# Designs tried in a protein design run: peptides against a protein of PDB entry 6IDX. Part 178

Target 1, 380 residues: chain A of PDB entry 6IDX
Amino acid sequence: KELAKLSADVTFATEFINMDGIIVLTRLVESGTKLLSHYSEMLAFTLTAFLELMDHGIVSWDMVSITFIKQIAGYVSQPMVDVSILQRSLAILESMVLNSQSLYQKIAEEITVGQLISHLQVSNQEIQTYAIALINALFLKAPEDKRQDMANAFAQKHLRSIILNHVIRGNRPIKTEMAHQLYVLQVLTFNLLEERMMTKMDPNDQAQRDIIFELRRIAFDAESDPSNAPGSGTEKRKAMYTKDYKMLGFTNHINPAMDFTQTPPGMLALDNMLYLAKVHQDTYIRIVLENSSREDKHECPFGRSAIELTKMLCEILQVGELPNEGRNDYHPMFFTHDRAFEELFGICIQLLNKTWKEMRATAEDFNKVMQVVREQITRA

## One batch from the design tools (peptide; made by RFdiffusion4, then SolubleMPNN)

Design b2_p19_6_s2 (from b2_p19_6, 15 letters changed)
Fold by OpenDDE base, seed 3:
Structure b2_p19_6_s2 (fold): chain B 380 residues (1-380), chain A 19 residues (1-19)
Amino acid sequence: as target 1 above (380 residues)
Amino acid sequence: SAEIKRLSEIVRKQIKEEE
């Protein structure tokens, strides 16, 4: 206990480390001594002293043995572990993952997100916080290939549900530390959109062009009697499609693919439009047809609006930015749906369309409408 | 330094008593 308290002092820590004191503490944990196993309080203070000593940054985290890692991971995976040991073990694993890629690899082999989910299903918010912190560390340090797999896994869907039900909808106020970890998890999850946000559409890719054509089909051909067989004239068809793309509100109504060459938001805007058109088809058709039937210059350009809204949402959600240590603002909606970004887009595009009508906007008012919509989204 | 030495000796003694 005295050692744990004194280890917070940098002068003491420096001298103790110079006397190989930290090596002695690690060996005590590695040995799994009967004393430490029988006296959870002594082990808790040992782990506290170890953390406090390591927080000075004097010793590299790579100094720890695989036996030490396995012992700490063992405390996290054991049923009915002492809460004080569990908390410190989670914190040690988090610090190991954050400070060493080599330790991340070893820890990722010893523990799973599924094992950490069990620590979210408790009444102790401190344990929940440290469990999410470790999940966030693992997610942050995961290779890009594994990061997407972690996000798509059943474990992530289950994690989201458990966080929603046991943390966010819990009968207790969310503390600042938990709010920060929820913010971090949200930021890390939205950063998976960065690739699509920075992907330029290739105007020559037929598969990507077919998506734009599908948007047109869903908007305009769903009600068309099959008797209007698209007449054989290739030129008349191109002229018809140009009109349809104008009605869809693309800036480049001749070649809408050109509207998706700007990054951000690149292909992410097209993904959002396609999601809206397929999952919320009635809403999509309504928005498009309400504006396509207007001849009064008060039409809201859907295509342009969807692109700029996607860009705005990426800016608001800070897609591609690392989480800031001082922030604790999270969106509970993110934990309610697997495709929360696309659902948010679907809500915001309806808000934009409503705001456009209320303002009696024209194409010249576009930036003003977008500014009003930004203020509405950021205050909600 | 004396207190650090004392604590280090206590920790070393505890390790030796458990061996």
Scores: peptide ipSAE 0.014, ipTM 0.425, DockQ to the pose 0.034
Fold by OpenDDE base, seed 2:
Structure b2_p19_6_s2 (fold): chain B 380 residues (1-380), chain A 19 residues (1-19)
Amino acid sequence: as target 1 above (380 residues)
Amino acid sequence: SAEIKRLSEIVRKQIKEEE
């Protein structure tokens, strides 16, 4: 206990480290000594002293042995561990993951997200916070392939459900530390959209053009058999499609694919439109047809609006940016739906359409409407 | 320094007693 307290002092820490004190502490933990195993409080103070000593940045985290990692991971993996040991063990593992890629690899082999989810099902918010912090660290330091796998896994859906039910909908106020970890998890998840946000549409790719054609079909041809191959259209059919693309509110009525060559938001805007059209078909059709039937020049251009809204949402959510340590803002909806970004888009496009009507906007007012919508989204 | 030395000796002694 005294060692743990003194370890917070940089002067003491420097002298203690110079005397190989930290090596001695690591060996005590590694040995699994009967003394430490019988006295959970002594182990908790040992781990505290270790953390405080390492926080001075005098010693590299790479000095830690595999035996030490296994011992700490063992405390996290055991279902009946003292809360004080568990908390410090989670914090140690987080620090290891954040500070060393080599330690990340070893920890990722020893600990599963499933084991960490079990620590979210407790009433102790501090344990929950450290468990999410470790998940976030693992997610942040994961290679791209593994990060995508973590995001797509049933574990992610389960994790979101557990967070929603045990943290967000809990009877306790969310502390700032937990709010920060929820924010971090949100940012890291939205960063998976970066690839699509930076993907330019190829105007010559038929498969991508078929998606735009599908948007037209869903809006205007709800009763027509999909069997009419989009490629074989007579000049009259091409002219008809140009009119339809104008009614959809694309900037380039002849080749709407050109509207998706700008990055950001690139193909992510098309993904959002297609999601809206397939999952919220009635909302999509209503928005498109309501604006396409107007003769008063107050039409809200859906295609242009959807692209610019997607870009705006990416800016608001800081897609592709690292989480900021000073931010604690998270959206609960992120934990309620697997396609939370697309659902947010679907809400915001309706808000945009409403705001456009309320402002009696024309195409010249487009930027003003977008600014008002931005303010509405950022205040919500 | 004396306190650090004392703590280091205690920790070393505990390690030796458990070996």
Scores: peptide ipSAE 0.015, ipTM 0.440, DockQ to the pose 0.033
Fold by OpenDDE base, seed 5:
Structure b2_p19_6_s2 (fold): chain B 380 residues (1-380), chain A 19 residues (1-19)
Amino acid sequence: as target 1 above (380 residues)
Amino acid sequence: SAEIKRLSEIVRKQIKEEE
């Protein structure tokens, strides 16, 4: 207990470390000694002293053994661990993951997100905070392939549900530390969009062109009586498609694929449009047809609007940026849905369409409308 | 330094008593 308090002092820590004191503490934990296992308070103070000593940055985290990692991971995986030990063990694992890629690899083998989710189902917000912090650390340090797997896994859906039900909708106010961890998790989740945001459409890729054609089909052929399949020649059909792409509000009416070659938002805009068209088909068709039937130059160009809105949302959500330690702003909506970004897009595109109508905007007012919409989104 | 030595000795003694 005294050691734990004194370890917070840099002068004491320096001298204690110089005396190999930290090595002694690690060996105590590694040994799994009956003394520490029987005296939870003593173990808790040992782990506190270890953390406080390591927080001075005098010793590299790479000094810890695999046996130490296994012991700490063991405390997190044990169902009947003392809360004080669990908290410190989570904090140690977080610090190890953040400070060493080699330790991350070892920890990722010893602990699962599923095990950490169990610590979110408790009423102790401190334990919940440290559990999310460790999940965030693992997510941050994961290779891109593993990060995508973490995001797509049933565990992530379950994680969002548990966070929503036990943290966000909990009977206790969210503390600053928890709010920060929720912010971090949100940022890390949105950073998965970066690949698609930076992916240029290939205008020669038939599969990608078929998606644009599907957008046209959903908008215009779903209401058309199947009897008027215009059997007219290939040129009339191409001319018809050019008209349809104009009505969809693409900038390039001849080759809409060219509108998706700009990064950001690249293919992410097409993903959002396709999601809207498939999941919210009635909303999509309404937006497109309301603007396609207008001859008054007050049509809202859906295609252009969707692209620029996707870009704007990426900017607002800071896609591709690392979490900032000073921020704690999270949006609960992002924990309510698996496709929260696409759902946000669907809400915002309706807002944009409404704002365009209210402003009686023309194509020349496009940037002004986008600025108003940005202000509306950032204030909501 | 004396207190650090004392604590280090206590920790070392505890390790030795458990070995």
Scores: peptide ipSAE 0.016, ipTM 0.442, DockQ to the pose 0.034
Fold by OpenDDE base, seed 1:
Structure b2_p19_6_s2 (fold): chain B 380 residues (1-380), chain A 19 residues (1-19)
Amino acid sequence: as target 1 above (380 residues)
Amino acid sequence: SAEIKRLSEIVRKQIKEEE
């Protein structure tokens, strides 16, 4: 206890470190001593002292042995551990992951996100906060291939559900620290969209062009079997498609693929349009047909609007940016659905279409409508 | 320094008693 208190002092820490004090503390934890296991308070103070000493940045985290990591990971993985030990163990693991890629690799082998989810089901908000913080650290430091696996894992659906039900919908006020970790998790989750946001459409890629054609088919030819390959169309069919792409509100009516060459939002806009068209088909068809039947210059250009809205949503959600330590703004809606971004897009595109009608907008008012919609989204 | 040394010795003794 005294050591833990004194370890916060830089002068004490420096002298203690010079005396190999950290090495002694690590060996105490490594030994898994019956004494430390029987005296949870003593172990908790040992771990506190270790954290406080390491927080001075005098000693590299790479000095930590694999045995120490396994022991700390063991405390997190055990179902019956003292809350004080668990809290400090989570904090140590978070610090290890954040400060050393080598330690991240070792920790990622010893701990699963599933084990950390169990610590979210408790009533202790501090434990929940440290568990999310460690998940966030693991997510942040994961290589790109593993980030996608973490995103696709049943663990994420379960994680979102558990966070929603046990943290967000909990009967307790969310503290600033928890709000920050929820914000971080949200940012890291949306950063998975960065690849698609920065992917340019290749106008020569037939598979990508077929998606645009599918959008046209769903809007205008819902009864037609998808088997009619777009390639055999006479000049009349090409002219018909140009008209259809104009009615869809693409900027480039001749080659809509060119509208998706700008990054951001690149292919992410096309993904959102396709999701809307397939999952919310009635809404999609309504939006497109209501505007395609208008000859009064008050048509809302769906294609252009969808692209600019996707870009706007990426800007609002800070897709591709690192989490900021000063922010704690999170949206509970993003924990309600697996495809939360696409669902948000579907809500916002309806809002945009409504706002366009209410403003009696023309193509010249496009930027003004987008500004109003931005204000509406950011206030919601 | 003396307190650090004392604490370090206590910790070292504790390790030795458990070995």
Scores: peptide ipSAE 0.015, ipTM 0.450, DockQ to the pose 0.033

Design b2_p19_6_s3 (from b2_p19_6, 13 letters changed)
Fold by OpenDDE base, seed 5:
Structure b2_p19_6_s3 (fold): chain B 380 residues (1-380), chain A 19 residues (1-19)
Amino acid sequence: as target 1 above (380 residues)
Amino acid sequence: SSFSKRLAERVRKEIEKER
């Protein structure tokens, strides 16, 4: 207990480390010797002293043995561990993951997100915070391939549900530390959009062109009387499609694929448009047809608006940026939906369309509308 | 929503003055 307190002092820490004191603490953990009187209390103080000593940055985290890692991971995975030991063990694992890629690899083999979810289903907010912190650390340090797999896993849906029900909708105020960890998790989740945001459409890829054609089909063929058999000529069809792409509000009416070659937002804008068209079909059709029937130059260009809105949302959400330690702003909505970004897009595109009408905007006012919409989103 | 509408209306009036 005294050692744990003194270990917070840098002068004491330096002297104690120079005496190989930290090695003695690690060996106490490695031994797993439960035979000591007051073992749990002694272990809790040992882990505290170890954390405080390591936080000075004098000793590399790579100094820890695989036996030490397994013991600490064991305290997190075992059901009957003292809360004080569990808390410190979660914090140690987080620090190991954050400070060493080699330790991350070893820890990722010993611990699953599923095991950490069990520590969210408790009344102790400190345990919940450190459990999310460790999940965030594992997610941050995961290779890109594994990170996407972790995000798509049933574990993430379950994780979001557990966070929503046991943390966000809990009967207790969320502390700053928990709010920060929820922010970090949100940022890391949105960073998965970076790949799609930076993916250029290939104008020669037929499968990608078929998505744009599907957007046209959903907007215009759903209301067309089946009796209008598409007239004979290939040229009339191309001219018809050019008209349809103009009504959809693409900048390039001849080849809308060219509008998705700019990164950001690249293919992410097309993903959002397709999601809106499939999941919120009535909303999509209404927005498109309302603007396609206007001859007053007050039409809102849906295609252009969707692209620029997607880019704006990426900028607002700081997609591709690392979490900032000073921030704690999270959106509960992102824990309620699996496709939270696309749902946010669907809300914001309706806001944009409404704001465009309220402003009586023309195509020349486009940037002014986008500026107003940005202010509306950021103040919501 | 009330703030958003007031902002849009303000900017509309600015646009109308510039035309």
Scores: peptide ipSAE 0.040, ipTM 0.684, DockQ to the pose 0.010
Fold by OpenDDE base, seed 2:
Structure b2_p19_6_s3 (fold): chain B 380 residues (1-380), chain A 19 residues (1-19)
Amino acid sequence: as target 1 above (380 residues)
Amino acid sequence: SSFSKRLAERVRKEIEKER
């Protein structure tokens, strides 16, 4: 107990480390010897002293043995461990993952996200916070292949549902530390959109062009049998499509694929448009047809608006940026929907269309509308 | 929100003055 308190002092820590004191603490953990009176209390203080000593950055985290890692991981994986030991063990594992890629690899073999989910179902918000912090650390340090798997596991209704029900909808106010970890998890998940945001459309890719054609079909040909393959269209049919692409509000009416060659938002804008058209078809058709039937120059160009809104949402959400330690703002909707970004887009495109009408905007006012919509989104 | 409408209305009036 006294050692744990003194370990916060850098002068004491330096001298204690110089005396190989940290090695003694690691050996106490490695030994697993339950024979001591008050073992749990002594272990909790040992882990506290170890963490405080390591936080001075004097000793590399790579100094720890595989036996030490297995003992700490054992305290997290075993359901009957003392809460004080569990909390410190989660914090130690987080620090190990953040500070050493070698330790990350070893920890990722010993601990599953499923085991960490069990620690989210407890009433202790500090345990919940450290469990999410460790999930975030594992997510941040994961290779790209494993990061997508972890995101898919988060998209798995279970982790998200547990966070929603036991943390966000819990009977207690969310502390700043938990709010930060929820923010971090949100940022790390939205960063998976970066690939699509930076993917340019290939105007020669027929499969990508068929998606744009599907947007046209859903808007204007809702009753037409999909059996009429787009490839057989006469010059008259191409001219008809140019008119439809103008009504859809694309900048390039001849080849809308050119509007998706700019990155950001690249193909991510097309993904959002297709999601809106398929999942919220009535909303999509309404927005397109309300603007396509206007002859008063107050039409809101859907295609251009969708692209610029997608870009704006990426900027607001800081897609591709690392999470900031001072931030704790998260969207509860992220925990309620599988496709939260696309749903956010669907809400914001309706807001944009409404704001355009309220402003009595024309195409010349486009940037002014976007500025208003940005302020509306960021203050909501 | 009431703020969203007030902002849009303010900018509408600015647009109308510029036209």
Scores: peptide ipSAE 0.036, ipTM 0.730, DockQ to the pose 0.010
Fold by OpenDDE base, seed 4:
Formats: sequence, structure tokens, C-alpha cells
Structure b2_p19_6_s3 (fold): chain B 380 residues (1-380), chain A 19 residues (1-19)
Amino acid sequence: as target 1 above (380 residues)
Amino acid sequence: SSFSKRLAERVRKEIEKER
């Protein structure tokens, strides 16, 4: 206990480290020897002292053995561990993950996000905070190939549901530390959109073109069987598609694929449009047809609007930016839905369409409408 | 941001009204 308290002092820490004191602490953990009276209390203070000593940055986190990592991971994965040990073990693992990519790799082999989810279902907010912090650390430090797997784990309705029900909707005030971890988790979740935001459409990719054809089909041929894939279209059919793409409000109504070559928002805009068309088909059809049937030059160009709105939402949500340690502003809504960004897009595109009508806008007013919508979104 | 929170709350309220 005294050692743990003194370890917060940099002068003491320096002297203690110079005497190989930290090695003694690590060996104590590595031994796993439960033979001492008050072992749990002693271990909790040992882990506290270790954390405080390591926080001075005098010793590299890479000094820890694989046996040490396994012991700490064991305290997180084993049932009936003392809460004090569990809390410190979560904090140690977080620090290891954040400070060393080599330790991240070792920890990611020993602990799963599924094991950490169990620590979110507890009544202790500190345990919940450190569990989310460790999840966030693992997510942040995951290589690109594993980030998608973790993304899919966050995309698991289960994790969001647990966070929503046990953390956000808990009968307890959310502390600043928890609010920060929820913010971090939100930022990391939105950063998964960065790949699609920066993916250019290939105008020569037929599969990507078929998505644009599907948008047209849903809007104009809703009763037509999808089996009538456009075979070799006569000139009349090409002219028809050009008209349909104009009615959809694409900037390049000859080749709408060109509208998705701009990054940001790249393919993410097409993903949002397709989601709206499939999940909120009535809303999509309404928005498209209300504007496509107008002859008064007050048509809201859906395709252009959807692209620019997607870009605007990425800018507002700061997609691709790293979490800031000073921020704790999170949106509970993003924990309520699996496809929260696409749902947000669906609401914002309706707002845009409404605002366009209210402003009696023309194509020349497009930037003014977008500015008003940005303000409406940002003030909401 | 406080903005994304308010937007999310509005979106939530709209989703809750449609339910």
C-alpha cells in the first residue's frame, strides 16, 4: 500500500526502478503464488504500484514477459477475481495495448472482446469504464485487417445493446471517464466508414454500375421483376437511362458512376443511397418521385444531394480523425442502431429535401441549401 | 460533438415517433 502510494512520485519511482524494484513486482505477478495471507490485497497493491511506476515512462512496456501478460489476462478472463485486481488488470492491459504494438499482438491472442463484454454487464461503473477503454485500445491498435473484425464485433447488436442497456441507460450518472470512453468508441466506430469514404467508384466495374441500376429500378420500376436485368439496351434504352439518371438528380446523368469518383465521400454515398432505397424504400421513392415529377425548376437533385450530404456528414462527424483525449461528447443514438450512420443519412436527406422545398430552391441555390442544412444538422 | 448528440437525439425522437 505504501509502495503503491509512493510509486506516484517520480523521484521515488526513479530510485525504485534503478533498484530493479519493478522487476520484483513483475516476478511477484508471474509467480501466481496464492500461498500468502491477504494475497489478493497484496496483489492489488502490487498492480497499483506497477501501473504508477510504468506511468512515469521510465521503463518500456516491452519489458514485461509473456508470463506476466498471461497472468494479467487470466485475472480478466477468470470468474471470481477480486474487483480490485480486475480493475487494475484491465488498466494494465489497456496501457500495454496503447503503448506497445508487440504487446497488443500478444494480448489480442489472450483476450477476446467477448470476454470483455462480460465486464460491461456489471454494476461497477469503473469496471465498465476500464472494459470499454480496453476494447477501445484494442480497436485503435488493431491492424487494418483485424479492425474490420472488431468493427463487426461492434456492429454486433449485442455489444451496442449491452452498452446501451448497462452503461448509457444505467440508473447511474455517467462519469467523465466513461463519457470519454463512449466518445472514443463512437469515433472509432465512425472511422470504419473512412475506407468507403475514400474508395472511388470504378466506372468500369459492372457490379458497382448495377447498384446504380438498382437505385433506378427501385425508384422507377418498383413493380418490375428484377429478372429483367437490362440486356443489350437499344439506343432508346440508353436514352431512357440518361433521362432516369437526370431524374435521380445525378450531376453526370450520362455516366452517374463519375459522381462517385470524388473522395470523399466516394462509395460511402452509394452505400447510403442503396441503404435508403432498400431499408426505407417508401421514403426513397417519395423523395425521388416528388422531385422527378416537377417541371418548375424547383427539383431537389437527389443523387447530387445524397453525395454532398454524405460528405457533409463525414465532415460533421469528423470521420477519419483520431479520438481527442479532451472530448467526452457521445451520441446515445449511435448505440441504438446497427447502421446508425445510414439511418442518420436517411433522416438528414429528408431534412434536406424539406429544406429545399421550404426555401423554394433551384439548382443555383444548391450550396445555400447545403449551408442551411449544415447549420440545421449542427444546431440539432 | 454536442452537435452530433443533438442530431442523434432528434433522429432518435423521429425514429421513436415512427415506431
Scores: peptide ipSAE 0.016, ipTM 0.485, DockQ to the pose 0.021; fails the geometry check
Fold by OpenDDE base, seed 1:
Structure b2_p19_6_s3 (fold): chain B 380 residues (1-380), chain A 19 residues (1-19)
Amino acid sequence: as target 1 above (380 residues)
Amino acid sequence: SSFSKRLAERVRKEIEKER
């Protein structure tokens, strides 16, 4: 107890570390010796002292043994561990993951996100906070291939549901620390969109062109079976498609693929449009047809609007940026749906279309509409 | 929101004055 208190002092910490004191603490944890009276209290103070000593940055985190890691991971994975030990163990694991890629690899083998989710189902917000913090650390330090696997895993859907039900919709006010961890998790989740945001469409890729054609088909030929592959379209069919692409509001009516060559938002805009067209087909068709039937120059160009809105949403959400320690602004909506970005796009494109109508905008007013929509989104 | 609508209406009036 006294050691844990004194370990917060840098002078004491330096002297204690010089005496190999931290090695003694690690060995105490490694031994797992439950034979002492008040072992749990002693262990909790040992873990506190260890954290405080390591926070001075005098000793590398790589000094810890695999046995130490296994013991700490064991306290997180075992049922009925003392709350005080669990809290400190989560904090130690977080610090290990953040400070050492070697330790991350070892920890990622010993613990699962599923085990950490169990610590979110408790009423203790501090435990919940440290559990999310460790999940965030693991997600941040995961190699790109594993990040995508973590994102695709049923664990993420379950994690979002548990966070929504046990944290966000909990009967307790969310503290600043928890709000920060929710913000971090949100940022890390949206950073998975960066690849698509920076992917240029290849205008020569037939599969990508077929997606644009599918957008046209859904809008104008909704009753037509997709089995009618666009055979070698006669010049009349090409001219028809150019008209359709104009009605869809693409900037390049001849080759809409060119509108997706600019990054950001690249292919992410096409993904959003396709999601809207498939999942919210009635909304998509309504937006397109309401604007395609207008001859009064008050048509809202859907294609251009969708691209610029996707870009705007990426800017608002800071896609590709690292989490900032000073921020705690999270959107509860992003925990309600697995495809929350695409759903947000679907809401915002309807808002844009409505705002365009309310403004009685023309194509010349496009930037003014986008400015209004940005203000509407950021203040909502 | 009522705010979003009022903002759109304000900008509409500005556009109409510039025309």
Scores: peptide ipSAE 0.035, ipTM 0.696, DockQ to the pose 0.010

